# Peptides against a protein of PDB entry 4X86, part 51

Target 1, 56 residues: chain A of PDB entry 4X86
Amino acid sequence: EGPQLLLSEAVSRAAKAAGARPLTSPESLSRDLEAPEVQESYRQQLRSDIQKRLQE

## One batch from the design tools (peptide; made by RFdiffusion4, then SolubleMPNN)

Design b2_p22_2_s2 (from b2_p22_2, 7 letters changed)
Fold by OpenDDE base, seed 5:
Structure b2_p22_2_s2 (fold): chain B 56 residues (1-56), chain A 22 residues (1-22)
Amino acid sequence: as target 1 above (56 residues)
Amino acid sequence: ELDPVAVAIVEALVAAGRMVRE
C-alpha cells in the first residue's frame, strides 16, 4: 500500500526529460534501481514527500 | 511533474559518468 511509482520508472522519465542516456548498460542501471530494498526506501521517501506537499 | 528525487539521481548519474546528456 502507498505510492506505486517505481524508482526505475521515475528515473526513466526524468532521464528522458533531461535528454540523458546511460553510458553503461541500461539493464545494469535498471537492475540497481529495481532492487527491492532501493524501491522500498524510495517508496517511503515518496510517501513522506507527498504528505509534506499536501500539507503546504 | 517530474519526481525531484529522480531528477537528482539523473544529475548524480551524469556527474558520476554513468549517464550523458544529449
Scores: peptide ipSAE 0.587, ipTM 0.921, DockQ to the pose 0.654
Fold by OpenDDE base, seed 1:
Parts: structure tokens; C-alpha cells; sequence
Structure b2_p22_2_s2 (fold): chain B 56 residues (1-56), chain A 22 residues (1-22)
């Protein structure tokens, strides 16, 4: 269990806020960010980061 | 609030020429 925000979604939101858009291989970028191993690593990182923020 | 990891990734992608800031 825990936070389920997709890395690809987080990057998309950050890119939008920064006014940035993909130039090269946007589909490949999305595919890479949506890979299961990448998402799992992100999930663990996200949980850790949230816990750290709660301690600030 | 934006994810700082995601923000850093965007900046890296811009630097790498995979994204452009408008």
C-alpha cells in the first residue's frame, strides 16, 4: 500500500508547471517512466520523501 | 505541491535535450 502517484504523472505535472514539453521521443520517455521497476522504485522513494516532509 | 524528484527530472531532461522549456 501507500502513495500510488505515477512517476510519469508526477513528471508531467512538474513539466506542465515549468512550461516544459518533450522534444525527443516523448512516447519513449513516457514508456521509460511507466516501467514497472521504475514505478516501484518511485513508490518507495515517494513514501520515504513523504515521511521526511512530515518530520519537517 | 510539486514533487521535487519530478522537478529535478524535468530539469535534467531539459538539459539533456529531451524537453524544452517554453
Amino acid sequence: as target 1 above (56 residues)
Amino acid sequence: ELDPVAVAIVEALVAAGRMVRE
Scores: peptide ipSAE 0.589, ipTM 0.922, DockQ to the pose 0.625
Fold by OpenDDE base, seed 3:
Structure b2_p22_2_s2 (fold): chain B 56 residues (1-56), chain A 22 residues (1-22)
Amino acid sequence: as target 1 above (56 residues)
Amino acid sequence: ELDPVAVAIVEALVAAGRMVRE
């Protein structure tokens, strides 16, 4: 994991673990998750979360 | 290990009817 993990990849892994799949607009969902602004926000959050965990 | 944010998103998508558990 780490800041290198894409949100779309993280969601894909979580969905597989949960046995979940898209019902509506799977392509739209993928597009939403792959949007650069979404990925950037995710990266920043992920970095912050890792740093917080290291400080615990 | 699963990303908790990703897990929460999956749960929300299922709740919203965008995803379904098989």
Scores: peptide ipSAE 0.585, ipTM 0.921, DockQ to the pose 0.708
Fold by OpenDDE base, seed 2:
Structure b2_p22_2_s2 (fold): chain B 56 residues (1-56), chain A 22 residues (1-22)
Amino acid sequence: as target 1 above (56 residues)
Amino acid sequence: ELDPVAVAIVEALVAAGRMVRE
């Protein structure tokens, strides 16, 4: 029932794939992405998106 | 596969000068 993937992890994977890296305060970026309210919103969106894909 | 939301966030962060694409 927990999130399939943390937002911070998803962004890290996407950044790696894009060859992108943080310029200003990587720790601050990580903190923003790991905020509980942000993660909760991401969890809900992720679940919804997965459900939509399963229905396709 | 990549999460499109995460991809969009990376692009936004690059546009905002918080990340750089090498």
Scores: peptide ipSAE 0.588, ipTM 0.921, DockQ to the pose 0.654

Design b2_p22_2_s3 (from b2_p22_2 with E8A K12A E15A E16A I20E)
Fold by OpenDDE base, seed 4:
Structure b2_p22_2_s3 (fold): chain B 56 residues (1-56), chain A 22 residues (1-22)
Amino acid sequence: as target 1 above (56 residues)
Amino acid sequence: ELDPVAVAIVEALVAAGKMELE
């Protein structure tokens, strides 16, 4: 588990809601989402978002 | 509810030609 699984699940849900589908292979998309800078940014954003929600 | 960061990523993927809207 980790950011990669959380991100992939979140992106999948958003894509389905928007009616979006990949034009590249699933493996290519997974590789893009697994980029270290993307995963780290997402982790930090999730932490920040959770903190914001707790303050609401 | 949808994750706004995930939504932004989908938008970026569409803009990059890696996803398409149906």
Scores: peptide ipSAE 0.501, ipTM 0.903, DockQ to the pose 0.612
Fold by OpenDDE base, seed 2:
Structure b2_p22_2_s3 (fold): chain B 56 residues (1-56), chain A 22 residues (1-22)
Amino acid sequence: as target 1 above (56 residues)
Amino acid sequence: ELDPVAVAIVEALVAAGKMELE
């Protein structure tokens, strides 16, 4: 699974836990999550978080 | 456990009016 799928799954889980639901179409949400700046930011944070957890 | 980055994204989406809390 690529970064897009990882992010969408993580956001879905977080939204469900918070009781949040989309007010836009699924396509719009997907588009927002597929934004290059969002994907890159998530990739960087994910990498950092993984490294952090491996050191704990 | 929840991904804190994903949680922050949900918060941002709610703030932007793209998601609502029930």
Scores: peptide ipSAE 0.521, ipTM 0.904, DockQ to the pose 0.617
Fold by OpenDDE base, seed 1:
Structure b2_p22_2_s3 (fold): chain B 56 residues (1-56), chain A 22 residues (1-22)
Amino acid sequence: as target 1 above (56 residues)
Amino acid sequence: ELDPVAVAIVEALVAAGKMELE
C-alpha cells in the first residue's frame, strides 16, 4: 500500500543517514512496520505534517 | 529533511536489536 511504502522508504532514508544497518531480514523489518498501531500513527503524523507545511 | 517519525522508528529498531549503528 501507498502509506506502507512511504513509511518503509522514510525509514530506509533515515537508517542510511544515521549509518544504521538492519540485523534482520527485509521481510522481518516489513512485518514490524506493518503493525497496525505503527501504520495508523504514521498516517496521522504524515497528514499533520503536510497540513503544517501548507501553513508555512 | 529526514522524517522525524522515521528517525524515531530507526532509534527504536536499534534499541530493539533489529538495527545496528555503524
Scores: peptide ipSAE 0.521, ipTM 0.905, DockQ to the pose 0.613
Fold by OpenDDE base, seed 3:
Structure b2_p22_2_s3 (fold): chain B 56 residues (1-56), chain A 22 residues (1-22)
Amino acid sequence: as target 1 above (56 residues)
Amino acid sequence: ELDPVAVAIVEALVAAGKMELE
């Protein structure tokens, strides 16, 4: 899966766990999650986390 | 285990008024 889908899934799980729901349209939420800075940050963090785990 | 980045994003969305906690 691509970073976008991984992030979406992770956010969905986190939101569910917290009992959070969108106040905006699903499209608006998707747009927010598609923000370049958000996606890039997530990609970098994911990459870093994986590398750390592989080195453990 | 919850993704800490995803958790932070949810927190930010709530703070921005785009999500609410039940």
Scores: peptide ipSAE 0.524, ipTM 0.904, DockQ to the pose 0.605

Design b2_p22_2_s4 (from b2_p22_2, 7 letters changed)
Fold by OpenDDE base, seed 1:
Parts: sequence; structure tokens; C-alpha cells
Structure b2_p22_2_s4 (fold): chain B 56 residues (1-56), chain A 22 residues (1-22)
Amino acid sequence: as target 1 above (56 residues)
Amino acid sequence: ELDPTAVAIVERLVAEGRMVRE
């Protein structure tokens, strides 16, 4: 796992673990999560999370 | 291991009614 992980894939994995599924249109959710600006924000957060873990 | 950011996003999506826990 790392900064190359797509937001949509990360959410899918987390949702499965939480036993959660989309209530709205799955296509709409995917479209929102695949937006480049959303993916970029996630990448930055993920990078930050990794850096924090390295310090622990 | 699970991505804590992704976990938080799922929680938000559930809160917003975009996802539901089974």
C-alpha cells in the first residue's frame, strides 16, 4: 500500500471490511471518487499518513 | 492493513447516506 493506491480502490477495501455498500448510484459514487481533484487530495492525505507511520 | 483515510471516508459516506452498513 502506498501513494499509488486509488481512492476508489481504497474505499472499496474499507467498505468491504466495514460491511458497507453504496445506497446511492454506485456509478455516481465511483464518478465522484475518481475525480482528479478528489484523488489528488486523497494522495496528499495518504502520503501524510505514511509519513506519520514511519515516525511511529 | 486498512487505509485509515479510506476508513474515515467510508464513515463520512455512511453519515451522508451514500453508503449503508449491512
Scores: peptide ipSAE 0.631, ipTM 0.918, DockQ to the pose 0.672
Fold by OpenDDE base, seed 3:
Structure b2_p22_2_s4 (fold): chain B 56 residues (1-56), chain A 22 residues (1-22)
Amino acid sequence: as target 1 above (56 residues)
Amino acid sequence: ELDPTAVAIVERLVAEGRMVRE
């Protein structure tokens, strides 16, 4: 799966755990999260996080 | 296990008023 799907899934899980919901429309939030720079940043951070976890 | 990056994003979105914690 691509960064968009991974990000949306990860945010959804985190939001549920935190009891958080969007104040704006879910569609609007999704569009913002789908921005190329956001997706790329998440991909890089995710990769770094996974590597750190593997080293623990 | 929760994605720490995603957790940080949720916290930022709450701070920015894009999300609310219930």
Scores: peptide ipSAE 0.616, ipTM 0.918, DockQ to the pose 0.618
Fold by OpenDDE base, seed 4:
Structure b2_p22_2_s4 (fold): chain B 56 residues (1-56), chain A 22 residues (1-22)
Amino acid sequence: as target 1 above (56 residues)
Amino acid sequence: ELDPTAVAIVERLVAEGRMVRE
């Protein structure tokens, strides 16, 4: 299955829950997380992680 | 609910000095 959330959104939510904030420019971090290639890598990782969980 | 993959990424970003936990 595909991701339910975009990387930037997922990380934002996770960071908020963890009480974490960027040490670099928030805008630069957001830009990095919104890059198409990064999003695609996240999609693949997410899919892989889900598959691992299904095998546990 | 939170994305466990994203949670792990936050931990990595903290470890790499891109983020800090308050």
Scores: peptide ipSAE 0.634, ipTM 0.919, DockQ to the pose 0.613
Fold by OpenDDE base, seed 2:
Structure b2_p22_2_s4 (fold): chain B 56 residues (1-56), chain A 22 residues (1-22)
Amino acid sequence: as target 1 above (56 residues)
Amino acid sequence: ELDPTAVAIVERLVAEGRMVRE
């Protein structure tokens, strides 16, 4: 998996565990989540969240 | 294991009506 697929893959796994599904097509949701700017925002949030957890 | 950030995103998508929890 390339870095562009990290968010979509993570969300897919989380959705599966939660029993959640997109109300639009899965492909449409994945396409939105694979946008470079969205992936970058996710990377930043992920880093921030990890840091917060380390401080707990 | 699950990505907590991704879990939060799923919850947001559900809240926004983009996803539904079965």
Scores: peptide ipSAE 0.629, ipTM 0.918, DockQ to the pose 0.590

Design b2_p22_3_s1 (from b2_p22_3, 7 letters changed)
Fold by OpenDDE base, seed 5:
Structure b2_p22_3_s1 (fold): chain B 56 residues (1-56), chain A 22 residues (1-22)
Amino acid sequence: as target 1 above (56 residues)
Amino acid sequence: ALDPVAVAIVEELVAAGRMELE
C-alpha cells in the first residue's frame, strides 16, 4: 500500500477514537490529506520509525 | 495502537473546521 492509503487509514482510526466526524465531503478531506507537507512529513516519520525498530 | 501523527492531523482538521468532535 502507498503512503496515502496508510495515512487515510491511520487518520480514520484516530478520528473514530476521538469521536471526530468530517464536515466536508470525503473527496475534499482526501484532497487535504494529499497536501505535500503532510504527505512528505508522514513518509519521513514512517521511514524513521521503521529504521529505529530495525536497529533495536 | 493509534498513530500519534494521525492524532495530530485530526486535531488540525478539527481546528480548521474540516472535522467536528461529537
Scores: peptide ipSAE 0.526, ipTM 0.902, DockQ to the pose 0.592
Fold by OpenDDE base, seed 3:
Structure b2_p22_3_s1 (fold): chain B 56 residues (1-56), chain A 22 residues (1-22)
Amino acid sequence: as target 1 above (56 residues)
Amino acid sequence: ALDPVAVAIVEELVAAGRMELE
């Protein structure tokens, strides 16, 4: 899966665990998660974490 | 395990009024 789906899934899991729900429309929430700064940062962090795990 | 980056995002969304805690 692409980083967008991974992020949305991870956020959904975290929100459910915390009992958090969106106050805005699903479309607005998606827009917030689609921010390039957020997605690129997440992608880079995920890549780095995976590489580190493989080297352990 | 929960993704710490995702947790931080949820925290920011709550702080920004985009999400609420039940």
Scores: peptide ipSAE 0.525, ipTM 0.902, DockQ to the pose 0.627
Fold by OpenDDE base, seed 2:
Structure b2_p22_3_s1 (fold): chain B 56 residues (1-56), chain A 22 residues (1-22)
Amino acid sequence: as target 1 above (56 residues)
Amino acid sequence: ALDPVAVAIVEELVAAGRMELE
């Protein structure tokens, strides 16, 4: 659990909604999502968005 | 509800040829 799980689940939902499917192996996709810059960016953006919503 | 950050990531993956739109 944590940001990695949240991101992978969010990407999965977004992909399905958009009708997108992986062209590469699951391992390759995981590497893309596990990139530290991606994980940190996602965490920061998620936190920021939640904080903004709570302050509305 | 869709996560806009996740949507953007999907777009990048498609652009990079790692995902395709059906």
Scores: peptide ipSAE 0.522, ipTM 0.901, DockQ to the pose 0.596
Fold by OpenDDE base, seed 4:
Structure b2_p22_3_s1 (fold): chain B 56 residues (1-56), chain A 22 residues (1-22)
Amino acid sequence: as target 1 above (56 residues)
Amino acid sequence: ALDPVAVAIVEELVAAGRMELE
């Protein structure tokens, strides 16, 4: 889904900036990022952030 | 700019042993 791509990209950028790298397989990490609670939280936060920016 | 939510996720992944800091 769209949010998944945005999340994975955002996490990748953050990890690189922090010097963090996966200890598990890429597939395992992807599953972690695809967890429903993570995806929904990120979606909600993105929506909230957009709304805040529109109201500023 | 970095996504603060993504940063928090990275920290959580490190804490969970899914990622390591270099």
Scores: peptide ipSAE 0.528, ipTM 0.902, DockQ to the pose 0.598

Design b2_p22_3_s2 (from b2_p22_3, 7 letters changed)
Fold by OpenDDE base, seed 3:
Structure b2_p22_3_s2 (fold): chain B 56 residues (1-56), chain A 22 residues (1-22)
Amino acid sequence: as target 1 above (56 residues)
Amino acid sequence: ELDPVAVAIVEALVAAGRMVLE
């Protein structure tokens, strides 16, 4: 089973790869990234990007 | 492969002082 397409998870992976850590509390940052409106925007963008690539 | 949106967000968070590179 592949990774979930959640923004918080994607950011966590990217941050890990870059060696980045939050200066604020990790919980606060996670809360911001896991907010429903943020996740929905991310989902829409991801879907749009995938659709565009499939149509190329 | 890393999500380019996620990468951009990490960059923005660093620029905004919410994250720091080690």
Scores: peptide ipSAE 0.544, ipTM 0.916, DockQ to the pose 0.736
Fold by OpenDDE base, seed 4:
Structure b2_p22_3_s2 (fold): chain B 56 residues (1-56), chain A 22 residues (1-22)
Amino acid sequence: as target 1 above (56 residues)
Amino acid sequence: ELDPVAVAIVEALVAAGRMVLE
């Protein structure tokens, strides 16, 4: 499995688990989630979240 | 296990009408 470093993949898994599907173009949604600025923000948040969990 | 951030995003996308629960 490994760590979930890609937001698009993480969202896809969550949507699948919830039985949710896109009402807009799935390609458009994926493109939005894969945008570099979005992915970078996600990466930074993941790093911060991991650090928080280690301190708990 | 699911990423809680990803789960929150799915919820937001449903609320925004970009996703639907089946």
Scores: peptide ipSAE 0.543, ipTM 0.916, DockQ to the pose 0.795
Fold by OpenDDE base, seed 2:
Structure b2_p22_3_s2 (fold): chain B 56 residues (1-56), chain A 22 residues (1-22)
Amino acid sequence: as target 1 above (56 residues)
Amino acid sequence: ELDPVAVAIVEALVAAGRMVLE
């Protein structure tokens, strides 16, 4: 649920690639990563990173 | 393509004992 660039989705993909699994339920971790304050921080970082890369 | 921020978070979660590498 939500925008395409969710932190929870990005972390899920990275974890899968690394062969990492949560020690708690995946739903619990996803809930933490989907918290609005966490997602907002992530959005700001993405925006900054995109701008930086466009300037390179 | 992996998000480097997400990769760093996975590393941190493993280090913090919230995730484990298999």
Scores: peptide ipSAE 0.544, ipTM 0.917, DockQ to the pose 0.632
Fold by OpenDDE base, seed 5:
Structure b2_p22_3_s2 (fold): chain B 56 residues (1-56), chain A 22 residues (1-22)
Amino acid sequence: as target 1 above (56 residues)
Amino acid sequence: ELDPVAVAIVEALVAAGRMVLE
């Protein structure tokens, strides 16, 4: 039920909520968002953001 | 609650012509 901590999943959820659809193939977009280096950067940012919020 | 980073990326993708709002 809960969202996965994946950029591709987060973007998919946001796009769906906004009624946005890709003009390129969904597979192409997913491939870009699921790239390991992209996911790692996202994970680091997410962790940092959460830590900052908890310290506020 | 939506992920603000994900929202920003959707906005960027729309601006870049890779996504369209329905």
Scores: peptide ipSAE 0.540, ipTM 0.916, DockQ to the pose 0.717

Design b2_p22_3_s3 (from b2_p22_3, 7 letters changed)
Fold by OpenDDE base, seed 5:
Structure b2_p22_3_s3 (fold): chain B 56 residues (1-56), chain A 22 residues (1-22)
Amino acid sequence: as target 1 above (56 residues)
Amino acid sequence: ELDPVAVAIVEELVAAGRMVLE
């Protein structure tokens, strides 16, 4: 839930910045973002990014 | 700062026809 919420918010921000809008329902979009490989990859990268920033 | 993974996902969603650039 935590990672999913973080990802959805990040995607929302990125979409807005890019001027992109969904062509599918919010439920379909959520399903797309629920892919295990996507969630795990995001979690790992998020952790790595945080660690890098903490070291700066 | 935009999340690079999120940006990549948006690009993929556009490529897949699930999002459209305005």
Scores: peptide ipSAE 0.571, ipTM 0.914, DockQ to the pose 0.593
Fold by OpenDDE base, seed 3:
Structure b2_p22_3_s3 (fold): chain B 56 residues (1-56), chain A 22 residues (1-22)
Amino acid sequence: as target 1 above (56 residues)
Amino acid sequence: ELDPVAVAIVEELVAAGRMVLE
């Protein structure tokens, strides 16, 4: 799975835990998550997380 | 375990009126 799908799943889990629901269309939400700064931040977080887990 | 980046995104989406807390 690519970063976009992993992020979408992570956001869905976080939203569910917080009791939050989307007010916009699925397409609009997807565009929000496709913002370059959001994608890059998540990519870096994912890489760091994987490295930490491999060192456990 | 929740993803901290995902949590921050949800918070921002709520603040921006794109999500609502129930």
Scores: peptide ipSAE 0.574, ipTM 0.914, DockQ to the pose 0.604
Fold by OpenDDE base, seed 2:
Structure b2_p22_3_s3 (fold): chain B 56 residues (1-56), chain A 22 residues (1-22)
Amino acid sequence: as target 1 above (56 residues)
Amino acid sequence: ELDPVAVAIVEELVAAGRMVLE
């Protein structure tokens, strides 16, 4: 729930910055983002980023 | 700032034809 929402928001921001738009339905995009390996990578990156920010 | 994992995902989605650059 939480991590999925954060990921979708992060992807939305990245897409807008790159000038990219979805060609598929929101449901199809959600399916692409819910792959276990994708979500695990994001979780690890998020944790790492938070740790780095707290140490600054 | 942009999340590098999110950026990589966008790049892959474009490569896969799920997104298009404008």
Scores: peptide ipSAE 0.575, ipTM 0.914, DockQ to the pose 0.566
Fold by OpenDDE base, seed 4:
Structure b2_p22_3_s3 (fold): chain B 56 residues (1-56), chain A 22 residues (1-22)
Amino acid sequence: as target 1 above (56 residues)
Amino acid sequence: ELDPVAVAIVEELVAAGRMVLE
């Protein structure tokens, strides 16, 4: 799966855990998650997570 | 376990008025 799908799933899980719900349309939320800075941050986190898991 | 970046994104979305806490 691509980073976008993984991010959307991760955000959905986090939102549910926090009791948060979207106030905007699904399309608008998707655009927010597609922001370059957000995508890059998540990409870096995925890389870091993989590295940490390998070190455990 | 929850993704810390995803958690931070949710917090930002709430702060930005894109999400609301129930």
Scores: peptide ipSAE 0.574, ipTM 0.914, DockQ to the pose 0.571

Design b2_p22_3_s4 (from b2_p22_3, 8 letters changed)
Fold by OpenDDE base, seed 3:
Structure b2_p22_3_s4 (fold): chain B 56 residues (1-56), chain A 22 residues (1-22)
Amino acid sequence: as target 1 above (56 residues)
Amino acid sequence: ELDPVAVAIVEALVAAGLMELE
């Protein structure tokens, strides 16, 4: 419920929609996607993108 | 709606051989 801003969740949804599955362990992939530095970069990018769109 | 960043990441993972399409 509500907007999901976690990259891991966004990737999970995209992968499901595309019928994609990891060739490595799902746990390893999730770990990488949930890494704090990765999530922070994603958050910053998302925020920037939203701000740009709102200003257009 | 799918997140375009997430979609791009899935594409990259497939290209890198870390994910496969069914």
Scores: peptide ipSAE 0.509, ipTM 0.911, DockQ to the pose 0.760
Fold by OpenDDE base, seed 4:
Structure b2_p22_3_s4 (fold): chain B 56 residues (1-56), chain A 22 residues (1-22)
Amino acid sequence: as target 1 above (56 residues)
Amino acid sequence: ELDPVAVAIVEALVAAGLMELE
């Protein structure tokens, strides 16, 4: 598996690790996290974060 | 390994009452 570029997948993994479950429908939450504007912001932030880590 | 941004989002969702810890 490659880099995790999908926010919804990253959040799902973190939630499972913590034993957290949605109080709303999981489909509704996933839909919000998969919105294109949210995903694009996440992609840009992820790229920036990786670059910062490489400079450390 | 977990994405720290994703972890922060889970924390925020719990704080907002949109997620619960088991």
Scores: peptide ipSAE 0.505, ipTM 0.911, DockQ to the pose 0.753
Fold by OpenDDE base, seed 1:
Structure b2_p22_3_s4 (fold): chain B 56 residues (1-56), chain A 22 residues (1-22)
Amino acid sequence: as target 1 above (56 residues)
Amino acid sequence: ELDPVAVAIVEALVAAGLMELE
């Protein structure tokens, strides 16, 4: 969904691969995962992880 | 490949009863 990686998308991919389904509204879960503060934290983690891998 | 952070979150969501493994 767009140029940037979203936590909601990453979680959806992982859930599908595992055969996991939401017991709540999938849309509400996605909205929560797409909250700006959550996405920013994820972005920071992602950047940090990429930097660590590039330094290996 | 899957994002390990996302995988951990799915595991936590299942443990919390917000997701179910089929």
Scores: peptide ipSAE 0.511, ipTM 0.912, DockQ to the pose 0.700
Fold by OpenDDE base, seed 5:
Structure b2_p22_3_s4 (fold): chain B 56 residues (1-56), chain A 22 residues (1-22)
Amino acid sequence: as target 1 above (56 residues)
Amino acid sequence: ELDPVAVAIVEALVAAGLMELE
């Protein structure tokens, strides 16, 4: 597939920008954020938010 | 630009003691 906007990747970018690091294993955090149901919810929210912004 | 949802999640993780700020 082409470029995919993943929640895990977005969180990783935000964490790095803020200087935040996981106190648990980074693998565990990534696993949770990469869960299909989490990603789907994120995709839906992202789509909705973009649509709202475009209609403003 | 940072994703506001991602930022909110990082904030929540820090608040929950699952992440720390350097």
Scores: peptide ipSAE 0.509, ipTM 0.912, DockQ to the pose 0.644

Design b2_p22_4_s1 (from b2_p22_4, 8 letters changed)
Fold by OpenDDE base, seed 4:
Structure b2_p22_4_s1 (fold): chain B 56 residues (1-56), chain A 22 residues (1-22)
Amino acid sequence: as target 1 above (56 residues)
Amino acid sequence: LSEEVGRAIVERLLAEGRVELE
């Protein structure tokens, strides 16, 4: 799976766990997750978290 | 790890008012 699918899955699971729901619609949220800034944030967070794990 | 990253993104979405907590 590509980064977009990984993001979608990660967000879906996290949202469910937190009890979070889209304010508009699931479709709108999907579009939001396709936004470049969100995808970049995911990439950066993933990299950062990996780095933190490596430093533990 | 994916769950952790996902949670961070959800927190951002919450801050931006794109999702809400039940």
Scores: peptide ipSAE 0.411, ipTM 0.859, DockQ to the pose 0.616
Fold by OpenDDE base, seed 1:
Structure b2_p22_4_s1 (fold): chain B 56 residues (1-56), chain A 22 residues (1-22)
Amino acid sequence: as target 1 above (56 residues)
Amino acid sequence: LSEEVGRAIVERLLAEGRVELE
């Protein structure tokens, strides 16, 4: 799906793996994940990690 | 890869106090 869904899925899976739980409502967290700075961070980190994988 | 990127976001959320570890 779109980048927002991919981000939410990535966060959800990572949070589960780490045993992390939101301190706010799931809706509030979803809203936070839509913040431009968070979306940009995801894009940058995704690009960086892909580049790292290509170098392996 | 998605979880790897997700971990970085979770770390940020932890620092911002929006999530906590159980």
Scores: peptide ipSAE 0.413, ipTM 0.861, DockQ to the pose 0.608
Fold by OpenDDE base, seed 5:
Structure b2_p22_4_s1 (fold): chain B 56 residues (1-56), chain A 22 residues (1-22)
Amino acid sequence: as target 1 above (56 residues)
Amino acid sequence: LSEEVGRAIVERLLAEGRVELE
């Protein structure tokens, strides 16, 4: 639940910044974001990036 | 930070053909 909300907001902001839009629909994109591999990648990347920032 | 992570996800979605650039 928590990670899902964070992911959706992160993707929303990134999409706006990049000028990216869903190829099908926002609903389909939301479903894609629920994919286990995507959420796991988000978790891992977030953890990694935090660690990197702590080292700076 | 969250946006940076989000950007990585968007890049993945682009590669997978889930989103497109305007």
Scores: peptide ipSAE 0.408, ipTM 0.858, DockQ to the pose 0.614
Fold by OpenDDE base, seed 3:
Structure b2_p22_4_s1 (fold): chain B 56 residues (1-56), chain A 22 residues (1-22)
Amino acid sequence: as target 1 above (56 residues)
Amino acid sequence: LSEEVGRAIVERLLAEGRVELE
């Protein structure tokens, strides 16, 4: 699976766990997730969290 | 791990007013 699919799945699971829902259409949310800043944040946080796990 | 990262993104979306908590 590609990074974009992994991001959407991660957000979907987290949103479900938190009881969060889009204020706009699902299509609008998908567009928000495609924003470069969001995708970069995902990449950076994933890398950071992996490093944290390795340090535990 | 993916869910943890996803949670951070959801929190960001909450702060930006893109999603809401039920």
Scores: peptide ipSAE 0.408, ipTM 0.859, DockQ to the pose 0.643

